# Peptides against a protein of PDB entry 5K2M: the designs that were tried, part 17

Target 1, 273 residues: chain A of PDB entry 5K2M
Amino acid sequence: MRIGITYTVLRREEMAIKERAGEFGEVVMLHEDDLLFPGNYDLDVVIIRNVSHFKALYTARLFESEGIPTVNSSRLIFEAGDKLFATLRLAGKVPVPEWKAALSEGGALRVPDSLGYPLVSKPVFGSWGRLLAKVNDRDSLEAVLEHRKWMKNPLYGIHYFQEFVEKPGRDIRSYVIGGEFVGAIYRYSNHWITNTARGGKAEPCSDPEVEELSVKAWEAFGEGALAIDIFESEKGLLVNEVNPNMEFKNAARVTGADMAGKLVEYAVEVAKT

## One batch from the design tools (peptide; aimed at target 1 T8 N243)

Design b1_p12_8_s3 (made by RFdiffusion4, then SolubleMPNN; from b1_p12_8, 7 letters changed)
Fold by OpenDDE base, seed 3:
Structure b1_p12_8_s3 (fold): chain B 273 residues (1-273), chain A 12 residues (1-12)
Amino acid sequence: as target 1 above (273 residues)
Amino acid sequence: ASDFELDEKALA
């Protein structure tokens, strides 16, 4: 078996994936600079580890066009990596924060009539809490909308909002690969954005309700490897978002779970189908 | 080292 691994930066995750993939066959590391299409790639499966959502999406689709399956698939990356599209999948299967989408400034100005204040403005794409805004009032909403007019990417004209969820100084990140729950962690932060590099502590999360909810959230997509972000709210557990390009170094360290091994095992299964 | 060190290289 020949296993490709595409990457932007060789992180701890990519090193672990490479090591575990070597137990199953020949490993071909492919930096973004090595990727030219159409090509004649001799690979049975490709593990997608490109950092950029769009680079990951297009890389997956390009390999699929050559008849090579990918983990994750371009379909999963597309649906899970967009916050609005992910919400559309999740909302029919699991509890999610209340949300609204608007396609114009005039529509966006009416969102508080349904969600109230405070609300959270999110871009539909992006990672690590970039361009998240807690909107407490009308003046703040108008400011966010004004700034969006000057952003170059047309996707910033898609206005996605959630209710503001009060969290107990932490959130949960779980991992589901091929429908199997692999592990979960608490992420501690004193800031309302928990996924910030600002001094966060990770601890193991051993909660059967989190495990059950995480599997149900994965079933909304029905394939691949997902990190799932869950809030502890006054309404119970809420699935906030999913990530089809997971970081897991902290989760693997804290839980002892073999995230890299489970990902490789799943990729080998995909190659055999 | 913050447990959530965002690799600045991944943010680029």
Scores: peptide ipSAE 0.016, ipTM 0.600, DockQ to the pose 0.096
OpenDDE base, seeds 1, 2, 4, 5: peptide ipSAE 0.014, 0.009, 0.021, 0.009; ipTM 0.572, 0.578, 0.641, 0.586; seeds 1, 4, 5 fail the geometry check

Design b1_p12_8_s4 (made by RFdiffusion4, then SolubleMPNN; from b1_p12_8, 7 letters changed)
Fold by OpenDDE base, seed 5:
Structure b1_p12_8_s4 (fold): chain B 273 residues (1-273), chain A 12 residues (1-12)
Amino acid sequence: as target 1 above (273 residues)
Amino acid sequence: MSDFELDEKALE
């Protein structure tokens, strides 16, 4: 078994994956600078750990074009890594925050007619709460739209909005790999954007409802390894988003779950299929 | 800014 691991930065997650993969076979670390296609890669599977969503997507597709399966697949990265496309998958299977998409400023200005205020403006791509805006009123909406207009990436012209969900000072991040629930954590923050990367406290989450919902959310995609962000709302649990390029160092530390091992085990399973 | 540049800055 030859296991490739593509990466941009060697994080704790990549180190853990490398270590666990070494128990199953030969590990080939592939920095982005090492990748050139078409290539002659002798690999049974590739674990995709590129930081950039787009680089991860294209890397996965390039390996797949050479007959090498990837974890996650390019399909999963594409669908799960885009907030709007992920919402489209999730909305048919699990409760999600109310959302609207608009393809013009004129359309975006009508979103409050349906969702009301406050809103959350999200880019369809990006991580760590980047370019998230709480939109409390019309003036704020106009400001966000004006700023988007001057952004050069055409994807910023895709306007994705959610209702603002009042959270109890925390959210939930769960992990499902190959359809198996691996673990979940609470992420505490006084800020409306709960991100452990911004200094939030993490605690174990042991809730059967979270486990069930997480598996259902994963089933909306039907493959791979996903981190799932869940809100505790007045309406019950809502699946906010999924991440096909999960960070898990905090969750692994807090829960004691072998997330790296589970990911490698799944990759080995994919290689054998 | 490329998605890459944005992601690198978020990791620093």
Scores: peptide ipSAE 0.020, ipTM 0.626, DockQ to the pose 0.142
OpenDDE base, seeds 1, 2, 3, 4: peptide ipSAE 0.018, 0.016, 0.019, 0.017; ipTM 0.617, 0.605, 0.630, 0.599; seeds 1, 2, 3 fail the geometry check

## One batch from the design tools (peptide; aimed at target 1 Y7 R12 S127 M246)

Design b2_p13_1 (made by RFdiffusion4)
Pose (drawn by RFdiffusion4):
Structure b2_p13_1 (pose): chain A 273 residues (1-273), chain P 13 residues (1-13)
Amino acid sequence: as target 1 above (273 residues)
Amino acid sequence: SDVVDPDYLGDPY
């Protein structure tokens, strides 16, 4: 059993994964510099841990082209990692915040007629709560759209919006791996953006409703290891997003759950075809 | 050599 781990830097998550994988077989640490294709790699499975979402997608696709299964797969990395594609997959399966998509500035200006104010603008490929905007009126919408327009990345031209959900000073992050619920936390902040990457704080979450909803959200994709974001609202729990390259150091510490171990166990199972 | 940064928060993009 040879288990590959692709990484950019060795965060605490990557170190814990390396250790757990060592109990099952030879660990082959693959920095981005070690990635060259086409190439001969002798691996039964690769755990994708690249920090760049896009580098993770392409390395997963490249290893798949060498006949080497990846966790997560290139398909899941793309579908789950893009807010719009993921919302299309979650819709009708679990409750989600109301959302709209537009393909131009003009189309985006009509979004408030459907969603109302306040509304949330976010990039389709983003993480860590970056470039999220709470838009309270037209002037703010025009400001966000003007800035998006002048940004180089054509992906900023895909305009994705959600109604603003009044959360109770926190949100929920849960983890489902291979269909098994493995844990959840609250992420608190005095700011409406609660990511731990922006200073949000982890506490244990033992709400049985989140466990069931988290499994249903995972079932919309039917594979892999997903970190799932959930909002509490006046209309019950809402699934906001799913994440295919999960961070969990604060979550594992707070809940005591072995998220690195469960990811590895799942990877060994996929390594058996 | 490996770069170890347990609390790495460099921009992913």

Design b2_p13_1_s1 (made by RFdiffusion4, then SolubleMPNN; from b2_p13_1 with S1M V4I L9R)
Fold by OpenDDE base, seed 3:
Structure b2_p13_1_s1 (fold): chain B 273 residues (1-273), chain A 13 residues (1-13)
Amino acid sequence: as target 1 above (273 residues)
Amino acid sequence: MDVIDPDYRGDPY
């Protein structure tokens, strides 16, 4: 068994994955600078750990073109890594926050007619709460839309909105790998954006409803390793988003779950298929 | 060359 691991930066996650992969076979670390295609890679599977969503997506697709399976697959990265595409998958299977998509400023200005205020503006790609805006009124909506006109990436012209969900000063992040629930954490913050990347505290979450909902959210995609972000709302649990390139150092530390081992075990199963 | 940063929070795009 020869296991590739693509990476941009050796984080705690990549170090743990490397260590566990060494128990199953030969490990080939592949920095982004080492990747040229077409290439002759002698690998049974590649674990994709590029930091960039787009680099991860293209790296996965390039290995697949050489007949080498990836974890996650390019299909999963594409569908799960875009907030709108992920919402389209999730909305048919699990409760999600109310959402609207608009393809123009004129369309976006009508979003409050259905969602009301406050609402949340999101880019369709991104992490750690970047470019999230709580929009409380018409003036704030106009300001967000005006700023989007000056952003050069055409994907910023895809306007994705959610209802603002009141949360109990925390959210939930769960982990599902190969359809198995691995663990979950609460992420605490005094800010409406509860992501631990902004200095939030993590604590273990042991809730059977979270476990069931997390597995159902994974089943909307039907493959791979996903982190799942869940809100506790007055309407019950809502699946906000999924992440096909998960950070898990805080979750592994807090829960004691062997997330790196579970990811490697799944990659070995994919290699044998 | 291995870039080691356990707490990296760079651009994910």
Scores: peptide ipSAE 0.056, ipTM 0.766, DockQ to the pose 0.883
OpenDDE base, seeds 1, 2, 4, 5: peptide ipSAE 0.039, 0.028, 0.041, 0.043; ipTM 0.728, 0.685, 0.725, 0.747

Design b2_p13_1_s2 (made by RFdiffusion4, then SolubleMPNN; from b2_p13_1, 5 letters changed)
Fold by OpenDDE base, seed 5:
Structure b2_p13_1_s2 (fold): chain B 273 residues (1-273), chain A 13 residues (1-13)
Amino acid sequence: as target 1 above (273 residues)
Amino acid sequence: MDIIDPDYRGDPF
């Protein structure tokens, strides 16, 4: 068993994955600078840990083109790493916050007719609550749309909106790997963006409803390792988003769950199929 | 090349 690990930066997650992968076989660390294609890679599987969503997607697809399976697959990275495409998968299986997509400014200006205010503007890609806007009124909507128009990336012209969910000063992040629920945490924040990357506290979440919902959310994609962001709302639990390039250092620390080991075990299973 | 930053919070773009 030869396990590749692609990475941009050696985070706590990549160090833990490297350590655990060494128990299952030979580990080949592949920095982004080491990646040239077509190549002659002697690997049974590659764990994708590139920080960039797009670099992760293309890296996965390039290895797959050489007959090397990846965790996650390029399909999963593509579908789960885009908030709109992820919503399309999730909405058929689990409760999601109300959402709208618009492909023009004129379309986006009609979103409040269905979602009302406040609403949340999201880019279809990105992490750590980057470019999230709570839009309270028409003037704020116009400002967000105007700013998006001047952004050079055409994907910022894909207007994804969600209802504003009033949360109890926290959200939930769960982890499902190969269809197995591995653990969950509460992420506390005094801000409407509860991401622990912004200084939130994490605590263990032990809730059977969260476990069941997390597995169902994973089943909407049917493969890989996902972090799942869940909101506690007045309407019950809502699956907000998924992440196919998960950070888990806080969850592993708080729950004691072997996230890195479970990811490696799944990668070894994928290599054998 | 090994870039070690356990607390990295860069741009994932």
Scores: peptide ipSAE 0.034, ipTM 0.704, DockQ to the pose 0.880
OpenDDE base, seeds 1, 2, 3, 4: peptide ipSAE 0.020, 0.028, 0.021, 0.024; ipTM 0.621, 0.673, 0.647, 0.660

Design b2_p13_1_s3 (made by RFdiffusion4, then SolubleMPNN; from b2_p13_1, 4 letters changed)
Fold by OpenDDE base, seed 3:
Structure b2_p13_1_s3 (fold): chain B 273 residues (1-273), chain A 13 residues (1-13)
Amino acid sequence: as target 1 above (273 residues)
Amino acid sequence: MDIIDPDYRGDPY
């Protein structure tokens, strides 16, 4: 077994994945600078750990073009890594926050007619709560839309909005790998953006409803390794987003779950199919 | 192999 691991930066996650992969065979670490295609790589599977969503997506597709399976697949990265595409998958299977998408400023200005205020403006791509805006009124909406006109990436012209969900000072991040629930954490914050990357604390989450909902959210995609972000709301549990290139160092530390081992075991299974 | 940056929060794009 020859296991590739693509990466941008060696983080705690990549070190743990490398260590566990070494128990199953030869490990080939592939920094982004090492990747040229076509490359005639001699690998049975590649674990994709590039930090960039688009670099991860294209790296996965390039290996697949050479007949090498990836974890995650380019299909999964594409569908799960875009907040709107992920919402389209999730909305038919699990409860999600109310949402609207608009393709123009004129369309976006009508979003409050259905969602009301407050609402949340999100880019369709991005991590760690970047460019999230809580929009409380018309003036704030106009300001967000004005700023989007000056953003050079055409994807910022795709206007994705959610209802603002009141949360109990925390959210939930769960992990599902190959359809198996691996663990979950609470992420605490004094800010409406609860991501631990912004200085929040993590605690174990042991809730059978979270486990069931997390598996159902994974089934909306039907493959791979996903981190699932869940809100506790007055309407019950809501699946906010999924992450096809998860950070898990805090979750592994807090829960004691072998996230890296489960990911490697799944990659070895994918290599054998 | 040493950890290069355990807390990296670079460009996710």
Scores: peptide ipSAE 0.098, ipTM 0.797, DockQ to the pose 0.659
OpenDDE base, seeds 1, 2, 4, 5: peptide ipSAE 0.044, 0.023, 0.028, 0.040; ipTM 0.762, 0.644, 0.674, 0.742

Design b2_p13_1_s4 (made by RFdiffusion4, then SolubleMPNN; from b2_p13_1, 5 letters changed)
Fold by OpenDDE base, seed 1:
Structure b2_p13_1_s4 (fold): chain B 273 residues (1-273), chain A 13 residues (1-13)
Amino acid sequence: as target 1 above (273 residues)
Amino acid sequence: MDIIDLDYRGDPY
């Protein structure tokens, strides 16, 4: 068994994956600078750990074109990594925050007619709460839309909105790999964007409802390794988003779950199919 | 205090 691992930066996650992969066969570390295609890669499977969503997506698709399976697959990265495409999958299986998509400013200005205020503006791609805006009124909506006109990437012209969900000063991050629930944590923050809080506290989450909902959210995609963001709302649990390129160092530390081992085991299974 | 895991999806560029 020859296991490739693509990476941008060697984080704790990549080091743990490398260590666990070594128990199953030969490990080939592939920095982004090593990736040229078409190429002659002698690998049975590749674990995709590129930091950039788009680099991860294209890397996965390029290996697949050489007949080498990837974890995650390019299909999963594409559908799960886009907030709108992920919502389309999730909404058919699990409760999600109410959402609207608009393809123009004129369309976007009508979103409050259905979602009300406050609402959340999101780019369809991005991480760390980048370009998330809590929109409290019409003036704020107009300002966000005006700023989007000056952004160069055409994907900023896709206007994705959610209802604002009041959270109890925390959210939930769960992990599902190959359809198996691996673990979950609470992430505490005083800011409405829990994901970006420097110095936030993580605690274990042991809730059967979270476990069941997390597996159902994974089943909306039906493959791979996903981190799942869940909100505790007055309406109950809501699946906010998923991440096909998950960080898990804090979750692994807090829960004691062998997330790296589970990821490698799944990759080995994929290599054998 | 350990920073909560940030899901970095990279720069769109």
Scores: peptide ipSAE 0.026, ipTM 0.690, DockQ to the pose 0.124
OpenDDE base, seeds 2, 3, 4, 5: peptide ipSAE 0.025, 0.025, 0.023, 0.026; ipTM 0.684, 0.681, 0.672, 0.686; seed 4 fails the geometry check

Design b2_p13_2 (made by RFdiffusion4)
Pose (drawn by RFdiffusion4):
Structure b2_p13_2 (pose): chain A 273 residues (1-273), chain P 13 residues (1-13)
Amino acid sequence: as target 1 above (273 residues)
Amino acid sequence: RTPVVEPDAPDDD
């Protein structure tokens, strides 16, 4: 059993994964510099841990082209990692915040007629709560759209919005791996953006409703290891987002769950074809 | 190559 781990830097998550994988077989640490294709790699499975979402997608696709299964797969990395594609997959399967998509500035200006104010603008490929905006009126919408327009990346031209959900000073992050619920936390902040990457704080979450909803959200994709974001609202739990390159150091510490071990166990099972 | 280790790097998705 040879287990590959692709990485950018060795965060605590990558170190814990390397250790757990060592109990099952030879670990081959693959920095981005070690990635060259086409190439001969002798691996039964690769765990994708690149920090750049896009580098993770392409390395997963490249290893798949060498006949080497990846965790997560290039398909899941793309579908689950894009807010719009992921919302299309979650819709009708679990409750989600109301959302709209527009393809131009003019189309985006009509979004408030459907969603109302306040509304949330976010990039389709983003993470760590970056470039999220709470838009309370037309002037703010025009400001966000004007800025998005002048940004170079054509992906900023895909305008994705959600109604603003009044959360109780926190949100929920849960983890489902291979269909098994492995844990959840609350992420608290005095700010409406609660990511731990922006200073949000982890606490254990033992709500049985989140476990079931988290499995249903995972089932919309039917594979892999997903970190799932959930909002509490006056209309019950809402699935906001899914994430295919999960961070969990605060979550594992707070809940005591072995998220790195479970990811590895799942990877060994996929390595057996 | 010498690996870069950052255990206290930002956490979350």

Design b2_p13_2_s1 (made by RFdiffusion4, then SolubleMPNN; from b2_p13_2, 8 letters changed)
Fold by OpenDDE base, seed 1:
Structure b2_p13_2_s1 (fold): chain B 273 residues (1-273), chain A 13 residues (1-13)
Amino acid sequence: as target 1 above (273 residues)
Amino acid sequence: MKDIIEPDAPEGN
């Protein structure tokens, strides 16, 4: 068994994955600077740990083109890493925040007629709450839309909105790998964006409803390793988003769950299929 | 046990 690991930066997660992968076979660490395609890679599976969504997506697809399976697959990265495409998968299986998509400024200006204020503007791509805006009024909506016109990436012209969900000063992050629930944490923050708040606290989440909902959310995609962001709302639990490039250092530390081991075990199963 | 959440690494260029 030869296991590739692609990466941008050696984080605690990549070090833990490397250590666990070494128990199953030979480990080949592949920095982004080492990747050239087409190539003659002698690998049975590749674990994708590139930080950039697009670099992860293209890396996965390039290995797949050479007959090498990836964890996660390019299909999963594509579907789960786009907030709108992820919502389309999730909305048929689990409760999600109310949402609207618009393909023009004129369409976007009518979103409050359905969602009201406050609403949340999101780019369809990006991590750590980048370019999330709480839009409280018409003037704020016009400002966000004006700024988007001057952004170079045409994907900023895809307007995705959610209702603003009032949270109890925390959210939930759960982990599902190969259809198995691995663990969950509460993330505490005084800011409405919980994942970008420096100095937030994590605590173990042991809730059977979270476990059941997390597995159902994973089943909307049907493969791979996902982190799942869940809100506690007045309407009950809502699946906000999923992440196919999951960070788990805080969750592994707080819960004691072997997330790196579970990821490697799943990658070894994928290599044998 | 409450642990401090370390900030996420910035996306690489």
Scores: peptide ipSAE 0.017, ipTM 0.550, DockQ to the pose 0.087
OpenDDE base, seeds 2, 3, 4, 5: peptide ipSAE 0.010, 0.017, 0.012, 0.009; ipTM 0.580, 0.549, 0.538, 0.547; seeds 3, 5 fail the geometry check

Design b2_p13_2_s2 (made by RFdiffusion4, then SolubleMPNN; from b2_p13_2, 9 letters changed)
Fold by OpenDDE base, seed 4:
Structure b2_p13_2_s2 (fold): chain B 273 residues (1-273), chain A 13 residues (1-13)
Amino acid sequence: as target 1 above (273 residues)
Amino acid sequence: MVDVIDPDGPEGN
């Protein structure tokens, strides 16, 4: 077994994945600078750990074009890493926050007619809660839309909105790998954006409803390793988003779950398929 | 904490 690991930065996650992969075979660390295509890669599977969503997506697709399976697959990265496409998958299987998509400013200005205020503006791509805006009123909506016009990336012209979900000062991040629930954490924050990357505390989450919902959310995609962001709302649990390029150092530390091992085990299974 | 620059952000490479 020859396991590739693509990476941008050697984080704790990548170190753990490397270590665990070494138990299953030869490990080939592939920094982004090492990646040239087409190439003669002698690998049975590649674990994709590129930090960029787009670099991860293209890297996965490039390896797949050479007949080398990836974890995650380019399909999964594409569908799960786009917030709108992820919502489209999730909405048919699990409760999600109310959402609207608009393809023009004129359409976007009508979103409050359905969602009301406050609403959340999200870019369809991007991680760590970047460019999330709590839009409290019409003036704020107009400002967000105006700013997006000046953003050069055409994807910023895809307007994705959610209802603002009141959360109990935390959210849930769960992890499902190969259809198996691996663990979950509470992420605490005094800010409406609960991402632990912003200094939030993490605690173990042991909730059977979270476990069940997380597996169902994963089943909406049907493959790979996903981190799943879940809100505790007045309506019950809502699946907010999924992440096909998950960070797990805090979750692994807090839960004691071997997320790196589970990821490697799944990659080995994929290699054998 | 190494601020991981968003590689997909406006400042991303």
Scores: peptide ipSAE 0.053, ipTM 0.701, DockQ to the pose 0.078
OpenDDE base, seeds 1, 2, 3, 5: peptide ipSAE 0.038, 0.039, 0.042, 0.038; ipTM 0.681, 0.684, 0.692, 0.686

Design b2_p13_2_s3 (made by RFdiffusion4, then SolubleMPNN; from b2_p13_2, 9 letters changed)
Fold by OpenDDE base, seed 4:
Structure b2_p13_2_s3 (fold): chain B 273 residues (1-273), chain A 13 residues (1-13)
Amino acid sequence: as target 1 above (273 residues)
Amino acid sequence: MVDIVDPDGPEGN
């Protein structure tokens, strides 16, 4: 077994994945600078750990074009890493926050007629709560839309909105790998954006409803390793988004779950398929 | 803690 690991930065996650992969075979660390295509890669599977969503997506697709399976697959990265496409998958399987998509400013200005205020504006791509805006009123909506016009990336012209979900000062991040629930954490924050990357605390989450919902959310995609962001709302649990390029150092530390091992085990299974 | 620059952000490359 030859396991590739693509990476941008050797984080705690990548170190753990490397260590665990070494138990299953030869590990080939592939920094982004090492990646040239087409190439003669002698690998049975590649674990994709590029930090950029787009670099991860293209890296996965490039390896797949050479007949080398990836974890995650380019399909999964594409569908799960786009908030709108992820919502389209999730909405048919699990409760999600109310959402609207608009393809024009004129369409976007009508979103409050359905969602009301406050609403959340999200870019369809990006991590760490980047460009999330709580839109409390019409003036704020107009400002967000105006700023989008000046963004050069055409994807910023895809207007994705959610209802604002009141959360109990935390959200849930769960991890499902190969259809198996691996663990979950609460992420605490005094800010409406609860991402631990912004200094939030993490605590173990042991909730059977979270476990069940997380597996169902994963089943909407049907493959790979996903981090799943879940809100505790007045309506019950809502699946907010999924992440096909998950960070797990805090979750692994807090839960004691062997997320790196589970990821490697799944990659080995994929290699054998 | 090494601040990882968001590669898909405005400062990303």
Scores: peptide ipSAE 0.099, ipTM 0.719, DockQ to the pose 0.082
OpenDDE base, seeds 1, 2, 3, 5: peptide ipSAE 0.061, 0.066, 0.074, 0.070; ipTM 0.703, 0.706, 0.711, 0.711

Design b2_p13_2_s4 (made by RFdiffusion4, then SolubleMPNN; from b2_p13_2, 8 letters changed)
Fold by OpenDDE base, seed 4:
Structure b2_p13_2_s4 (fold): chain B 273 residues (1-273), chain A 13 residues (1-13)
Amino acid sequence: as target 1 above (273 residues)
Amino acid sequence: MKDVIDPDAPEGN
């Protein structure tokens, strides 16, 4: 077994994945600077750990073009890494926050007629709560839409909105790998954006409803390793988003779950199929 | 501080 690991930065996650992968075979660390295509890669599987969503997506697709399976697959990265496409998968399987998509400013201006205020404006791509806006009123909506006109990437012209979910000062991040629930954490924050990358504390989450919902959310995609963001709402648990390029250092530390090992085990299974 | 700069940020951030 020859396991590739693509990476941008050697984080705690990549170090743990490397260490665990070494138990299953030869490990080939591939920094982004090492990646040239077409190439003659002698690998059975590649674990994709590029930090950029787009770099991860293209890296996965490039290896797949060489006949080398990836974890995650380019399909999963594409569908799960786009907030709108992820919502389309999730909405038919699990409870999600109410959402609207608009393809024009004129459409976006009508979103409050359906969702009311406050709204959450999201780019369809990006991590760490980038360009998330709590839109409390019409003036704020107009400002967000105006700013998007000046953004260079045409994907900023895809307007994705959710209802604002009141959360109990935390959210849930769960992890499902190969259809197995691996663990979950609470992420605490005094800010409405509860991302641990913004200084949130993590605590273990042991909730059977979270476990069941997390597996169902994973089943909406049917493959790979996903981190799943779940909100505790007055309506019950809502699956907010999924992440096909998960950070897990805090979750692994807090839960004691071998997330790196589970990821490697799944990659080894993928290599054998 | 975020240990990693957002790699999908538009040029100039």
Scores: peptide ipSAE 0.034, ipTM 0.643, DockQ to the pose 0.070
OpenDDE base, seeds 1, 2, 3, 5: peptide ipSAE 0.027, 0.031, 0.032, 0.030; ipTM 0.610, 0.632, 0.627, 0.621; seed 2 fails the geometry check

